# Designs tried in a protein design run: peptides against a protein of PDB entry 3PBP. Part 60

Target 1, 203 residues: chain A of PDB entry 3PBP
Amino acid sequence: LNEKDLNLILNKSLVMYESLDSTTDVIVKRNVIKQLQFVSKLHENWNSRFGKVDIQKEYRLAKVQGPFTINPFPGELYDYTATNIATILIDNGQNEIVCVSFDDGSLILLFKDLEMSMSWDVDNYVYNNSLVLIERVKLQREIKSLITLPEQLGKLYVISDNIIQQVNFMSWASTLSKCINESDLNPLAGLKFESKLEDIATI
Target 2, 203 residues: chain A of PDB entry 3PBP as posed
Amino acid sequence: LNEKDLNLILNKSLVMYESLDSTTDVIVKRNVIKQLQFVSKLHENWNSRFGKVDIQKEYRLAKVQGPFTINPFPGELYDYTATNIATILIDNGQNEIVCVSFDDGSLILLFKDLEMSMSWDVDNYVYNNSLVLIERVKLQREIKSLITLPEQLGKLYVISDNIIQQVNFMSWASTLSKSINESDLNPLAGLKFESKLEDIATI

## One batch from the design tools (peptide; aimed at target 1 N11 L114 I180 S183)

Design b2_p30_8_s3 (made by RFdiffusion4, then SolubleMPNN; from b2_p30_8, 15 letters changed)
Fold by OpenDDE base, seed 2:
Structure b2_p30_8_s3 (fold): chain B 203 residues (1-203), chain A 30 residues (1-30)
Amino acid sequence: as target 1 above (203 residues)
Amino acid sequence: SEKEKEEIEKVKKKLETKKKIGEFLIKRFS
């Protein structure tokens, strides 16, 4: 985390705060406020020796949000269990794709269309937990691990018992990134969301 | 500051765009 990233997180937290209204659930309000307070404090004390200790304590008290909602969820996967999760950067602006593997050898590539916060002082907090299904890749292998490399945008490495495979989705993720950054959805029209699967190494 | 305001607006626009993209994708793959 650097100053630029922190500023982005702060701004996101501010936007979330500004989105609150009288109809917003009290728990959501509290959580968003806590998130903003934490990030603001972190921002204020970024270079402070004393501020770091308290920030670390508060961060340790924060919890990951509860289960995600995947839309649409592939019906075939209801009988299977998720095995791995990874987040893959698609640009230098913190746009990401989420990947989940299942024990049937499937990968699903997901888009976070809503901004999520950490959970503060609430167990099983769930809000803006939306993930949108973009693509399903069927490997028909037991997936042992998902690996990402920060320097390799839009690439996921899938490790199975005997092979390492690369899933490259920059064919569509580059366009998606552009759409996000330019606030223009037009390039999505006619875009094919098909990733390239390539064998990298036998193990 | 005005600069900060602009940055916030950019983030806001980005988040709104992501939301719209989500809606688009759901419709496309439903």
Scores: peptide ipSAE 0.571, ipTM 0.933, DockQ to the pose 0.903
OpenDDE base, seeds 1, 3, 4, 5: peptide ipSAE 0.570, 0.569, 0.571, 0.571; ipTM 0.933, 0.932, 0.933, 0.933

Design b2_p30_8_s4 (made by RFdiffusion4, then SolubleMPNN; from b2_p30_8, 17 letters changed)
Fold by OpenDDE base, seed 3:
Structure b2_p30_8_s4 (fold): chain B 203 residues (1-203), chain A 30 residues (1-30)
Amino acid sequence: as target 1 above (203 residues)
Amino acid sequence: SEEEKKQIEETKKKLETKKKIGKFLIERNS
């Protein structure tokens, strides 16, 4: 992600933010704000620390899909800032989970229940970029980075100041993948959406 | 082709399943 690309996604996020009014749904409004906060943080990091930002698949998500909605959005995260986003594959068929981190040390794991599309017409913009809450993981750390490895399905690496932690959600994601691929929801009954957190290394 | 038609129908089925999963998750978190 270079300066030009980052400015583009920032401008898009700003335009969307400015389009909000008193009639906008509270959840939609909050999610647009969180998207803007995320992009703004990336912009700050680019200018002040890194000179470049590489968010790989995260950039693709932000560039193509723009702002998204989260249902339900955890109310306790309203006053916190989104800091990172990641996309994690859960199978070889391109089923994936979206993860967003916040500056309170929370991670939210999200499901794309609808196919997201980009809209360029602000006047006719529909806030239908739907993400559904699966799980909230509280790390209570300042999250510096989210890393995914293509060869490791259903695993997210979280980098904090002094530790690398792995979030493994294959306990439920394997079942979710099966449900999607087989078009059968029966295995979801009684499924616990609890990810495993493990310390990998001290920095 | 018949194969393309099959793939399209499978994709539609997958999308409908995802919608249902979304509804399930929303209801569970409400």
Scores: peptide ipSAE 0.617, ipTM 0.926, DockQ to the pose 0.365
OpenDDE base, seeds 1, 2, 4, 5: peptide ipSAE 0.586, 0.591, 0.589, 0.587; ipTM 0.936, 0.936, 0.938, 0.937

